# Ledger of designs, part 99: peptides against a protein of PDB entry 2QAS

Target 1, 120 residues: chain A of PDB entry 2QAS
Amino acid sequence: PPEDLMQYEAMAQDALRGVVKAALKKAAAPGGLPEPHHLYITFKTKAAGVSGPQDLLSKYPDEMTIVLQHQYWDLAPGETFFSVTLKFGGQPKRLSVPYAALTRFYDPSVQFALQFSAPE

## One batch from the design tools (peptide; made by RFdiffusion4, then SolubleMPNN)

Design b2_p25_4_s1 (from b2_p25_4, 15 letters changed)
Fold by OpenDDE base, seed 4:
Structure b2_p25_4_s1 (fold): chain B 120 residues (1-120), chain A 25 residues (1-25)
Amino acid sequence: as target 1 above (120 residues)
Amino acid sequence: SELEAQFARIEAAHAADPSKTFFKP
């Protein structure tokens, strides 16, 4: 097939990452997500900018999926990354994930799914 | 879809334990 010098697929992927950011901003707004919406987010744990508890990251050396529904606090969706407090080992831990590190996104309530090519 | 199927296991596990947040994909 012809060579795509515009890299349209990459552009589309970047645009779709914006959907995740927007969804997280909705989740962070007062009242949270409208029921029954909730989010499954998969990301590369070794991607640049990922920050979190070492024991958690060691448990998931490649990818992990977090579920934002019942057990999350202080969700802060920034422009390049989001951070959220989750409990691991019974203790609250802060996790920061660049949107570029995301590999999958899913809202089971409406079966909306996205898949991304992420860095390392 | 195939992508939805990839989340089936996690969805089932989360349904079984709603307090769980971290999953292996």
Scores: peptide ipSAE 0.428, ipTM 0.907, DockQ to the pose 0.708
Fold by OpenDDE base, seed 5:
Structure b2_p25_4_s1 (fold): chain B 120 residues (1-120), chain A 25 residues (1-25)
Amino acid sequence: as target 1 above (120 residues)
Amino acid sequence: SELEAQFARIEAAHAADPSKTFFKP
């Protein structure tokens, strides 16, 4: 087949990652997500730019899923990554995740799901 | 869908403990 010099598949994937970014920006707005919406986000823990507590990242050497519903604070969705405060072992910890590290996204309230490829 | 099925276990675990935030896929 002809070579795709436009790299449409990559562009489509980036556009879909934009949905996650937009959803997180809504979540970070005053009042949070409209009930009953909440987010399940899966990402590669060893992807470039992922930052968080060492004990947490060691517990999940490949991927982890975070749930943003009841227990999160200071959600800051930037243009290339988001950061959020979550409790681990009873302590608040800061997690920073590039959108490029995401592998899955789900809002169970409306059964909306996305899947992405991420660098190994 | 297949993706929804992949999250079913996590949904159940989160429902059982709504304070939990981190899950294995």
Scores: peptide ipSAE 0.423, ipTM 0.906, DockQ to the pose 0.706
Fold by OpenDDE base, seed 1:
Structure b2_p25_4_s1 (fold): chain B 120 residues (1-120), chain A 25 residues (1-25)
Amino acid sequence: as target 1 above (120 residues)
Amino acid sequence: SELEAQFARIEAAHAADPSKTFFKP
């Protein structure tokens, strides 16, 4: 078979990452997500651009899943990464995650799931 | 689906503690 020099599969994956970005933008809009929608987001904690508390990232040296439902604040979905405030050890901590670091996405309310390959 | 199954454990854990935010995959 011929070589795919366009890397269409990677392009398709990047487009699907856009679904996560769009969902987060809906979550960040006034009123938040419509009930009962909520988001599970898995990402590689050592991926380039991931930023957060050292103790948190050390606890999850490979991948981490966060749940955005009841306990998140100041969700800021940018164009290349999102940031959000979550509580860890009882204290608010800022987490920043590039969309490129995502490996899974899930909304259990409608059983919508996506899986991505992410560089480590 | 397989992906739904992968999240089943986390979904159950979150249901048990709705205030928890961080999970191992």
Scores: peptide ipSAE 0.430, ipTM 0.908, DockQ to the pose 0.699
Fold by OpenDDE base, seed 3:
Structure b2_p25_4_s1 (fold): chain B 120 residues (1-120), chain A 25 residues (1-25)
Amino acid sequence: as target 1 above (120 residues)
Amino acid sequence: SELEAQFARIEAAHAADPSKTFFKP
């Protein structure tokens, strides 16, 4: 088969990750997501750029899913990663996740789902 | 779909405890 010099598959994956970034930007805007939309985000906890409380990351050594609906604060969706404050053990903890670390995305309100290949 | 099925457990758990934010995949 002919060689793909355009790297279309990578472009497609980046575009899909862009959906997550865009969704998070909507969530971070004043008023948050329009009801009943909310987000399930799964990512590799050991991926480069992931940072957060040691106890939390140790509890989920491979992947974890966070739900952004009722309990999240200061969502900051950057260009390469997003950060958010979540409660763990009753304490607010800051979590930073690069979009490249994402493996799944889901909005159950409309059953919209995406799956990604993330680096180990 | 398969992806939707993968989130079924989490959806149920979250429905049971809406304050919970972290889940195993």
Scores: peptide ipSAE 0.435, ipTM 0.909, DockQ to the pose 0.706

Design b2_p25_4_s2 (from b2_p25_4, 15 letters changed)
Fold by OpenDDE base, seed 4:
Structure b2_p25_4_s2 (fold): chain B 120 residues (1-120), chain A 25 residues (1-25)
Amino acid sequence: as target 1 above (120 residues)
Amino acid sequence: SALQALFDRIEAEHAADPSKTFFKP
């Protein structure tokens, strides 16, 4: 087959990352996500720009999955990364994750799933 | 799908403890 000089697959992957950003922006809007929608998000914990509690990141040195449903606060979806407050060990902790660090996204309420490649 | 199946374990863990927020992938 002919060589793809447009890199359509990479462009499609970036567009699909935009779906996650858009979903998080909906979640951050007043009232949050419409029930029963909720989000599972997996990301590389050592990716550039990831910031969070040292003990949490040490516990999950490669990847971790977070769930945005019952226990999250101050979700702030920016243009290149999102931040959110989650409880770990009973204490609120701030987590910041670039969209480029994401590897999986899932909304089980409608069985919508995405998978991404992320740099080390 | 195969990708959806990857979340079956995590979703089950979350169902068992709805207060849990962090999971091994």
Scores: peptide ipSAE 0.402, ipTM 0.895, DockQ to the pose 0.693
Fold by OpenDDE base, seed 1:
Structure b2_p25_4_s2 (fold): chain B 120 residues (1-120), chain A 25 residues (1-25)
Amino acid sequence: as target 1 above (120 residues)
Amino acid sequence: SALQALFDRIEAEHAADPSKTFFKP
């Protein structure tokens, strides 16, 4: 088949990443997510732009999954990354994750799942 | 789906400890 110089698959992936961003923006709005919606988000911990506690990132050197349901604070979904406060080792820690670093997204309440290719 | 199934373990772990927020994939 002819070579795809438009990179349509990458465009589609980026569009789907937009779903995650939109979902996070809903989560960050007043009242949060409508119950029982909650989010599992998997990302590459060594991807460019990922930042967080060194010990946490060291514990998960490849990928980690976070859950946004009852134990998250100050969710800030930006245009290129989101940040959120989660507890690790009993202490609140700030985590920042570019949407480009995401590899999976899941809302079990409606069994909605997305999978992405992300650079390491 | 196959992708959905990848989260079964994590959901189980979360159900066992609802306060847990970090999981291995």
Scores: peptide ipSAE 0.393, ipTM 0.892, DockQ to the pose 0.698
Fold by OpenDDE base, seed 5:
Structure b2_p25_4_s2 (fold): chain B 120 residues (1-120), chain A 25 residues (1-25)
Amino acid sequence: as target 1 above (120 residues)
Amino acid sequence: SALQALFDRIEAEHAADPSKTFFKP
């Protein structure tokens, strides 16, 4: 097949990552997500820009999945990454994840799912 | 879908412990 100099596949991936960003911005708005919507988000823990507590990241050396439903605080969806406070070992921990590190997204309430490629 | 199936186990774990926030894929 001819070479794609437009990089359409990458464009499509970025557009779909935009869905996750938009969903998180809805979640961060006053009142949060409308019931019963909630989000499962999977990401590469060693991807560039991922930051969080060492003990948490060590427990999940490849990927981890977080759920944003009732147990999260201070969700801050920026333009290139989001940050959120979650409890680990009973203590609040700040997690920052670039959208580029995401590998899966799912809202079980409406069975909406997305899958992405991310740097290893 | 196939992708949905990848979350079945996680959903089950979450249902069993609603306070759990971190999961191994």
Scores: peptide ipSAE 0.403, ipTM 0.895, DockQ to the pose 0.696
Fold by OpenDDE base, seed 2:
Structure b2_p25_4_s2 (fold): chain B 120 residues (1-120), chain A 25 residues (1-25)
Amino acid sequence: as target 1 above (120 residues)
Amino acid sequence: SALQALFDRIEAEHAADPSKTFFKP
């Protein structure tokens, strides 16, 4: 087959990561996501730019999934990463995740799923 | 699909404990 010098697949993957960013921006808007929409987000915990509580990241040394439905606060979707406050061990913990670290995204309300390869 | 089965499990765990926000894949 002909060589793809444009790397269309990589561009398409980046565009799809933009879907996650856009969804998070909707979630962060006043009123949050329209019910029953909610988000499951999976990411590589050791990827560059990931930051969070040491105990949490140690518990999930490779990959973890978070759920954004009712128990999240101060969601801040930036241009290259998002941050959010979630409770771990009953305490609020700040988590920051680059979009490039994402490996899966799912909204069960409409069964919309995305899967990505993420660098370590 | 395998991906759907994975999230079905996570959803079940979340339903069992709605306060849980972190899951193993």
Scores: peptide ipSAE 0.407, ipTM 0.895, DockQ to the pose 0.705

Design b2_p25_4_s3 (from b2_p25_4, 15 letters changed)
Fold by OpenDDE base, seed 4:
Structure b2_p25_4_s3 (fold): chain B 120 residues (1-120), chain A 25 residues (1-25)
Amino acid sequence: as target 1 above (120 residues)
Amino acid sequence: SELEALYQRIEAQHAADPSKTFFKP
């Protein structure tokens, strides 16, 4: 097959990452997501820019999935990363995840799924 | 799809404990 010098797949991946950013911005807006929408987000925990509690990240050395539905606080979707407070072991923990670290995204309410290639 | 099947398993876990937030894929 011919060589793709345009890197269309990478462009498409970046565009689709924008969907996640947009969804998180909707979630962070007053009132949150419209019911019954909620988000499952999977990311590489060792990707550059990922930050969070050591105990949490150690428990999930490769990938983890978070769910944004009932138990999250202070969701802050920035332009390159989002941060959110979630409970781990009953304690609130601040997690920061670059969009580039995402590997999967899912909204089960409408069965909308995305998969990404993320660097380690 | 395989991706949907993965999340369906996670969804089932979450349904069992709605307070749970972290999952192994």
Scores: peptide ipSAE 0.302, ipTM 0.860, DockQ to the pose 0.717
Fold by OpenDDE base, seed 5:
Structure b2_p25_4_s3 (fold): chain B 120 residues (1-120), chain A 25 residues (1-25)
Amino acid sequence: as target 1 above (120 residues)
Amino acid sequence: SELEALYQRIEAQHAADPSKTFFKP
């Protein structure tokens, strides 16, 4: 097909990533997500800007999925990345994930799913 | 969809252990 000089697909991907950012901002607002909404978020663990405990990231060398329902704290959704505290090995660990690292998003309460292209 | 089916499997695992927060897809 002809070359897309507008890069519509990239714009669409960015817009879809915006859905995740917006959802996380709702989750971080006072009161959190309205029940029974909760979030499954999948991302590339070796993507640029991903940071967290070495033992956790080593366990998941490609992708991991986190669930934000009952066991998360201090969710901070920034403009380019979000950070959240999760327990690993019984200890709280800080995880930071750029939205560009996301590969999947799911809210099982309403079966809403998204898939994204992320750097390998 | 396949994506939804994947997460439904993860959801089942989470339901079995609600304290678990990390999964390998």
Scores: peptide ipSAE 0.294, ipTM 0.857, DockQ to the pose 0.692
Fold by OpenDDE base, seed 3:
Structure b2_p25_4_s3 (fold): chain B 120 residues (1-120), chain A 25 residues (1-25)
Amino acid sequence: as target 1 above (120 residues)
Amino acid sequence: SELEALYQRIEAQHAADPSKTFFKP
C-alpha cells in the first residue's frame, strides 16, 4: 500500500478530541449541558500543560477523572486547553488541562465513550 | 467494554458521593 503522507489516522484522532472540546463549549454556554447530559473526562496529570494544585495532582499522579455535572464553575474551554474550577477537600481548585492530555471521555446519559492516546 | 466498565465504576462512586468531582480511574 502507498505511504500515507497526510497522516489521516492522526487527523481523525484529533477530530475526536475535538468532540470533547465541542462538548465542553456546550457545557460552558448559558444554561450548561442539557439534562441529563454530564461529562466524565480522564487525563494524564503529568502531561505537558496540565496545571493544578499540588495536593490534588499528587493524589492523582498518573491519571484522574473529573466529572462535570453539578459541581463545577467557570468552565473556560479554549482552543488548546480548558480550565475549570472544582472543589477538592471542600475548597475550590482551578484546573487547566490541554486537550492533548485527555485519555478518555464519557457521557453516561447516552453511553457515549471515547478513548485517546495522550503524550506526556 | 473495558472503558464502559471503568466509567460504570466511577459513576457508582459519584452516585455514592455526588459532591465528589475527582476520581482515580
Scores: peptide ipSAE 0.283, ipTM 0.853, DockQ to the pose 0.727
Fold by OpenDDE base, seed 1:
Structure b2_p25_4_s3 (fold): chain B 120 residues (1-120), chain A 25 residues (1-25)
Amino acid sequence: as target 1 above (120 residues)
Amino acid sequence: SELEALYQRIEAQHAADPSKTFFKP
């Protein structure tokens, strides 16, 4: 079959990543997410642009999932990445994750799930 | 789906410990 020089699949994946960005922006807005909505976000911890505490990232050398329900602070959803403060080992840790590093997204309240291709 | 099943397992772990924030996929 002909080679797809338009890279339509990549465009579609980027559009789907936009859902996560939009959801995070809703979460960061005053009042947060409407109950009972909350978010599970999975990403490659070694992907380019991922940053956070070395001890946390070492514990999850491949992928990890974070939950944004009631135990998160200072959620900042930018245009290319989001950052959030979570507690690890009882201490607040700042995590920064590019949307391109995401592999999965889930809102269990309505069983809405997405899966993405992400760099290794 | 398989993806939903995966997160249902994580959800169960979170339900068991609501203070837990980080999970293995």
Scores: peptide ipSAE 0.270, ipTM 0.848, DockQ to the pose 0.685

Design b2_p25_4_s4 (from b2_p25_4, 16 letters changed)
Fold by OpenDDE base, seed 1:
Structure b2_p25_4_s4 (fold): chain B 120 residues (1-120), chain A 25 residues (1-25)
Amino acid sequence: as target 1 above (120 residues)
Amino acid sequence: SELQAQFDRIEAEHAADPSRTFFKP
């Protein structure tokens, strides 16, 4: 078959990543997510732009999933990445994750799930 | 769906410990 020079699959993936960004912006707004909505976010920990505590990232050398329900602070969803404060080992840690690093997204409350191709 | 099923374990683990934030995929 002819080669896709438009990269339509990548465009579609970027559009779907926009859902995650929009959901995080709702979560960051005053009042947070409407109950009972909450988010599972999986990402490649070694992807370009991922930043966080070394001990946390070392614990999950490939992928990790974070849950944003009641134990998160200062969620800041930017245009290319989001950052959030979570507790690891009982201490607050700042995590920064580019949307391009995401591999999965899930809201259990309505069983809405997305899967993405992310760089290794 | 198959993708939804991939979160069954994490959902169960989180239900067991709602204060937990980090999980293996």
Scores: peptide ipSAE 0.416, ipTM 0.895, DockQ to the pose 0.686
Fold by OpenDDE base, seed 5:
Structure b2_p25_4_s4 (fold): chain B 120 residues (1-120), chain A 25 residues (1-25)
Amino acid sequence: as target 1 above (120 residues)
Amino acid sequence: SELQAQFDRIEAEHAADPSRTFFKP
C-alpha cells in the first residue's frame, strides 16, 4: 500500500489515548467517577517514564493491569502521565505511568475497551 | 473477542477479591 506521510494511524492512536486521559481526569474530579463506572488500565512496566515500587514492577516484568475502583488514592492525571497511590504489601505506594505506556483500557460498566501500541 | 475474554477473567478475579488492585493481563 502507498506510504502514509500524514501518519494518520499515529494521530488516531494519540487521539484515543486522549480518551484515557480524559477519563482519568473525570475520575480525579470531586466525587470521582459516576457509579458504577470504574477503570482497568494495562501498561508496559518497562516503558520509559514508568515509576513505581521495585518489587511490584519486578513481579510484572512485561505488563500489568491496575483497577481503579475501590483501592486508589490521590489520582493525579497530568498532561503526559498520571500518578496514583495504590497499596502493595499493605503499604501505600506511588505509581506513575505515562499515557504512552498504556496498552489497554477498559470500563466494564459499559464494556468500553481500547487497545494501543506501546514501546517494547 | 480475545480482549474481552481477558478482561472478563480479570473481572472475575477482582470480584473474588475486591481489594485487589494489580493483575496480570
Scores: peptide ipSAE 0.419, ipTM 0.895, DockQ to the pose 0.714
Fold by OpenDDE base, seed 4:
Structure b2_p25_4_s4 (fold): chain B 120 residues (1-120), chain A 25 residues (1-25)
Amino acid sequence: as target 1 above (120 residues)
Amino acid sequence: SELQAQFDRIEAEHAADPSRTFFKP
């Protein structure tokens, strides 16, 4: 098969990661996401740039899915990563996730789903 | 779709406990 020197799939993946970033920026705006929209986000917990509480990352050593709906605070969608405060074990925990670490994105309210390849 | 189906379990778990935020994929 012919070799793709343009790496179109990678370009497409990056473009689609932009959708996640944009969605998170909407979520971070005053008032949050318009109901009933909410987000399931899956990522590789050992990917470069992922940071969070050790107990949480130990519980999910490969992949983790978070839901941004009712219980999240201080969502900060940056240019290359987002951070958010979530409760784990009843305590607020700060989680930072590069967009490059994402493997899945889903908004069940409209059944919009994206899948990504992410390195370990 | 199969991708949507990958979230079926998580949706069910979240529906059962709306305060839960972290899930096994």
Scores: peptide ipSAE 0.440, ipTM 0.900, DockQ to the pose 0.694
Fold by OpenDDE base, seed 2:
Structure b2_p25_4_s4 (fold): chain B 120 residues (1-120), chain A 25 residues (1-25)
Amino acid sequence: as target 1 above (120 residues)
Amino acid sequence: SELQAQFDRIEAEHAADPSRTFFKP
């Protein structure tokens, strides 16, 4: 088949990452997500720009999944990354994740799932 | 779907312990 000089697949992937950003912005808005919506987010823990507690990142050296439903605070969805406070070992820890590091996204309430290719 | 099925375990684990936030894929 002919070459895709428009790079449509890459553009589509970027647009889909925008869905995650938009969903997180809705979650960060007053009142949070409308029930029963909640989010499972998987990302590469060693990807550039990922930052968080050393013990947590060491425990999950490749990928981890976080759930945003009952136990999260100060969700801050920026333009290129989001940050959120989650409890690990009973203590609040700050996690920052670039959208480019995401590999999976799921909202079980409506069975909506996305999968992404992330840089190593 | 296949992708949805990949979250079945995590969803079940979270249902069993709603205080958990971190999971292996």
Scores: peptide ipSAE 0.434, ipTM 0.899, DockQ to the pose 0.708

Design b2_p25_5_s1 (from b2_p25_5, 11 letters changed)
Fold by OpenDDE base, seed 1:
Structure b2_p25_5_s1 (fold): chain B 120 residues (1-120), chain A 25 residues (1-25)
Amino acid sequence: as target 1 above (120 residues)
Amino acid sequence: APPAPEIANDVSEQEREEWAAFYAS
């Protein structure tokens, strides 16, 4: 079969990343996510643009999964990345994650899941 | 099936269970 020089699969994946961005924007809006919706997000910690406490990122050399439900603050979903404050061991820490770094997204309330191939 | 990846931030047992259930399904 002919080679796909358009990289349609990658385009589709990027489009799906838009779903995560949109979901986070809803979460950041007044009132937050409509219950019982909550988000499980997995990303490559070594992906370009990922930022956070060095000790925290070092603990997760490959991937890291965070949950946005009961304890998240100042969620700021930008166009290329989102930032959020979460507690780790009782300590609030800020994370900045590019949507391109995502590898998994899940909302158990409606069993909606997405998987992505993210560069590291 | 492989075990569910550890959740990094502080979460409840329920949240941890939901994640585990996802990987077990």
Scores: peptide ipSAE 0.549, ipTM 0.881, DockQ to the pose 0.769
Fold by OpenDDE base, seed 4:
Structure b2_p25_5_s1 (fold): chain B 120 residues (1-120), chain A 25 residues (1-25)
Amino acid sequence: as target 1 above (120 residues)
Amino acid sequence: APPAPEIANDVSEQEREEWAAFYAS
């Protein structure tokens, strides 16, 4: 088969990361996500730009999965990363995750799933 | 099939089961 010199797959992956950013921006808007939409997000904890409590990140040395549905606060989706406050063992903690660190995105309400490759 | 990755933040059993079902599919 012909060699793809345009690297369309890589371009498509970057475009799909934009879907996650857009979804989070909708979630951060007044009223939050329209029910019953909710998000399962997985990311590499050691990726550049990932920030959070040392003890929490140490507990998940490779990847971490979080759910944004009933318990999340101050979701702030920027252009390159998003930050959000979630509870872990009853304690609220702030996470900052670059979109480039994402490896999986899932919305069970409509069974929409995306998978990404991330370095480190 | 391997078990679904653990959800880090505090969630309900329903949310955990929903995630597990996704990986089982």
Scores: peptide ipSAE 0.544, ipTM 0.878, DockQ to the pose 0.777
Fold by OpenDDE base, seed 5:
Structure b2_p25_5_s1 (fold): chain B 120 residues (1-120), chain A 25 residues (1-25)
Amino acid sequence: as target 1 above (120 residues)
Amino acid sequence: APPAPEIANDVSEQEREEWAAFYAS
């Protein structure tokens, strides 16, 4: 097939990652997400830019899934990454995740799901 | 269907069930 010099698939993926960014910005706004919306987010833990406690990231060598519903704090959705404080085993820990590291997004309230390709 | 990956952060049983149901479908 002809070579796609426009790289439409990559552009489409980036656009869809923008949906996640927008959703997180809604979640970070005063009052949080409109009920009953809540977010399941999966990302590659070894992707460039991912940061958090070493012990936590070591526990998930490939991917990890986090849920933003009842127990999250200081959600800060930036332009290239978001950071959030979650509890793990009762301990609050901060994660920073580039949108490029995302592999799955799901909102069960409306059964909305997205899948992404992320660097290994 | 493969089992749902474990949720990392502290969540309720309901949240775990929703995730499991998603992968089961």
Scores: peptide ipSAE 0.544, ipTM 0.878, DockQ to the pose 0.763
Fold by OpenDDE base, seed 3:
Structure b2_p25_5_s1 (fold): chain B 120 residues (1-120), chain A 25 residues (1-25)
Amino acid sequence: as target 1 above (120 residues)
Amino acid sequence: APPAPEIANDVSEQEREEWAAFYAS
């Protein structure tokens, strides 16, 4: 088959990552997500740019799934990564996750799901 | 069909069930 010099698949993946960024921006806006929307986000913990407590990341050496619905604070969706404070065992901790580290995105309220190939 | 990966942050049982159902589907 002919060689794709445009790299369309990569473009498509980047566009889909943009959906996650847009969704998080909606979640971070005043009033938060419109109910009943809520987000399940999975990412590679060892991907470049992932930042958080050492003990927490050590507990999830490969992938980590977080839910943004009832227990999240200070969600800050940047252009390349987002940061959020969540509770783990009752303790609030901050995570910073590049969109490039994402492997799954899911909103069960409308059964919308995305899968991504991430580094490592 | 392996079980769904655990959710890291503190969540309700309902949230865990939604995630499990997603992987089971």
Scores: peptide ipSAE 0.557, ipTM 0.884, DockQ to the pose 0.760

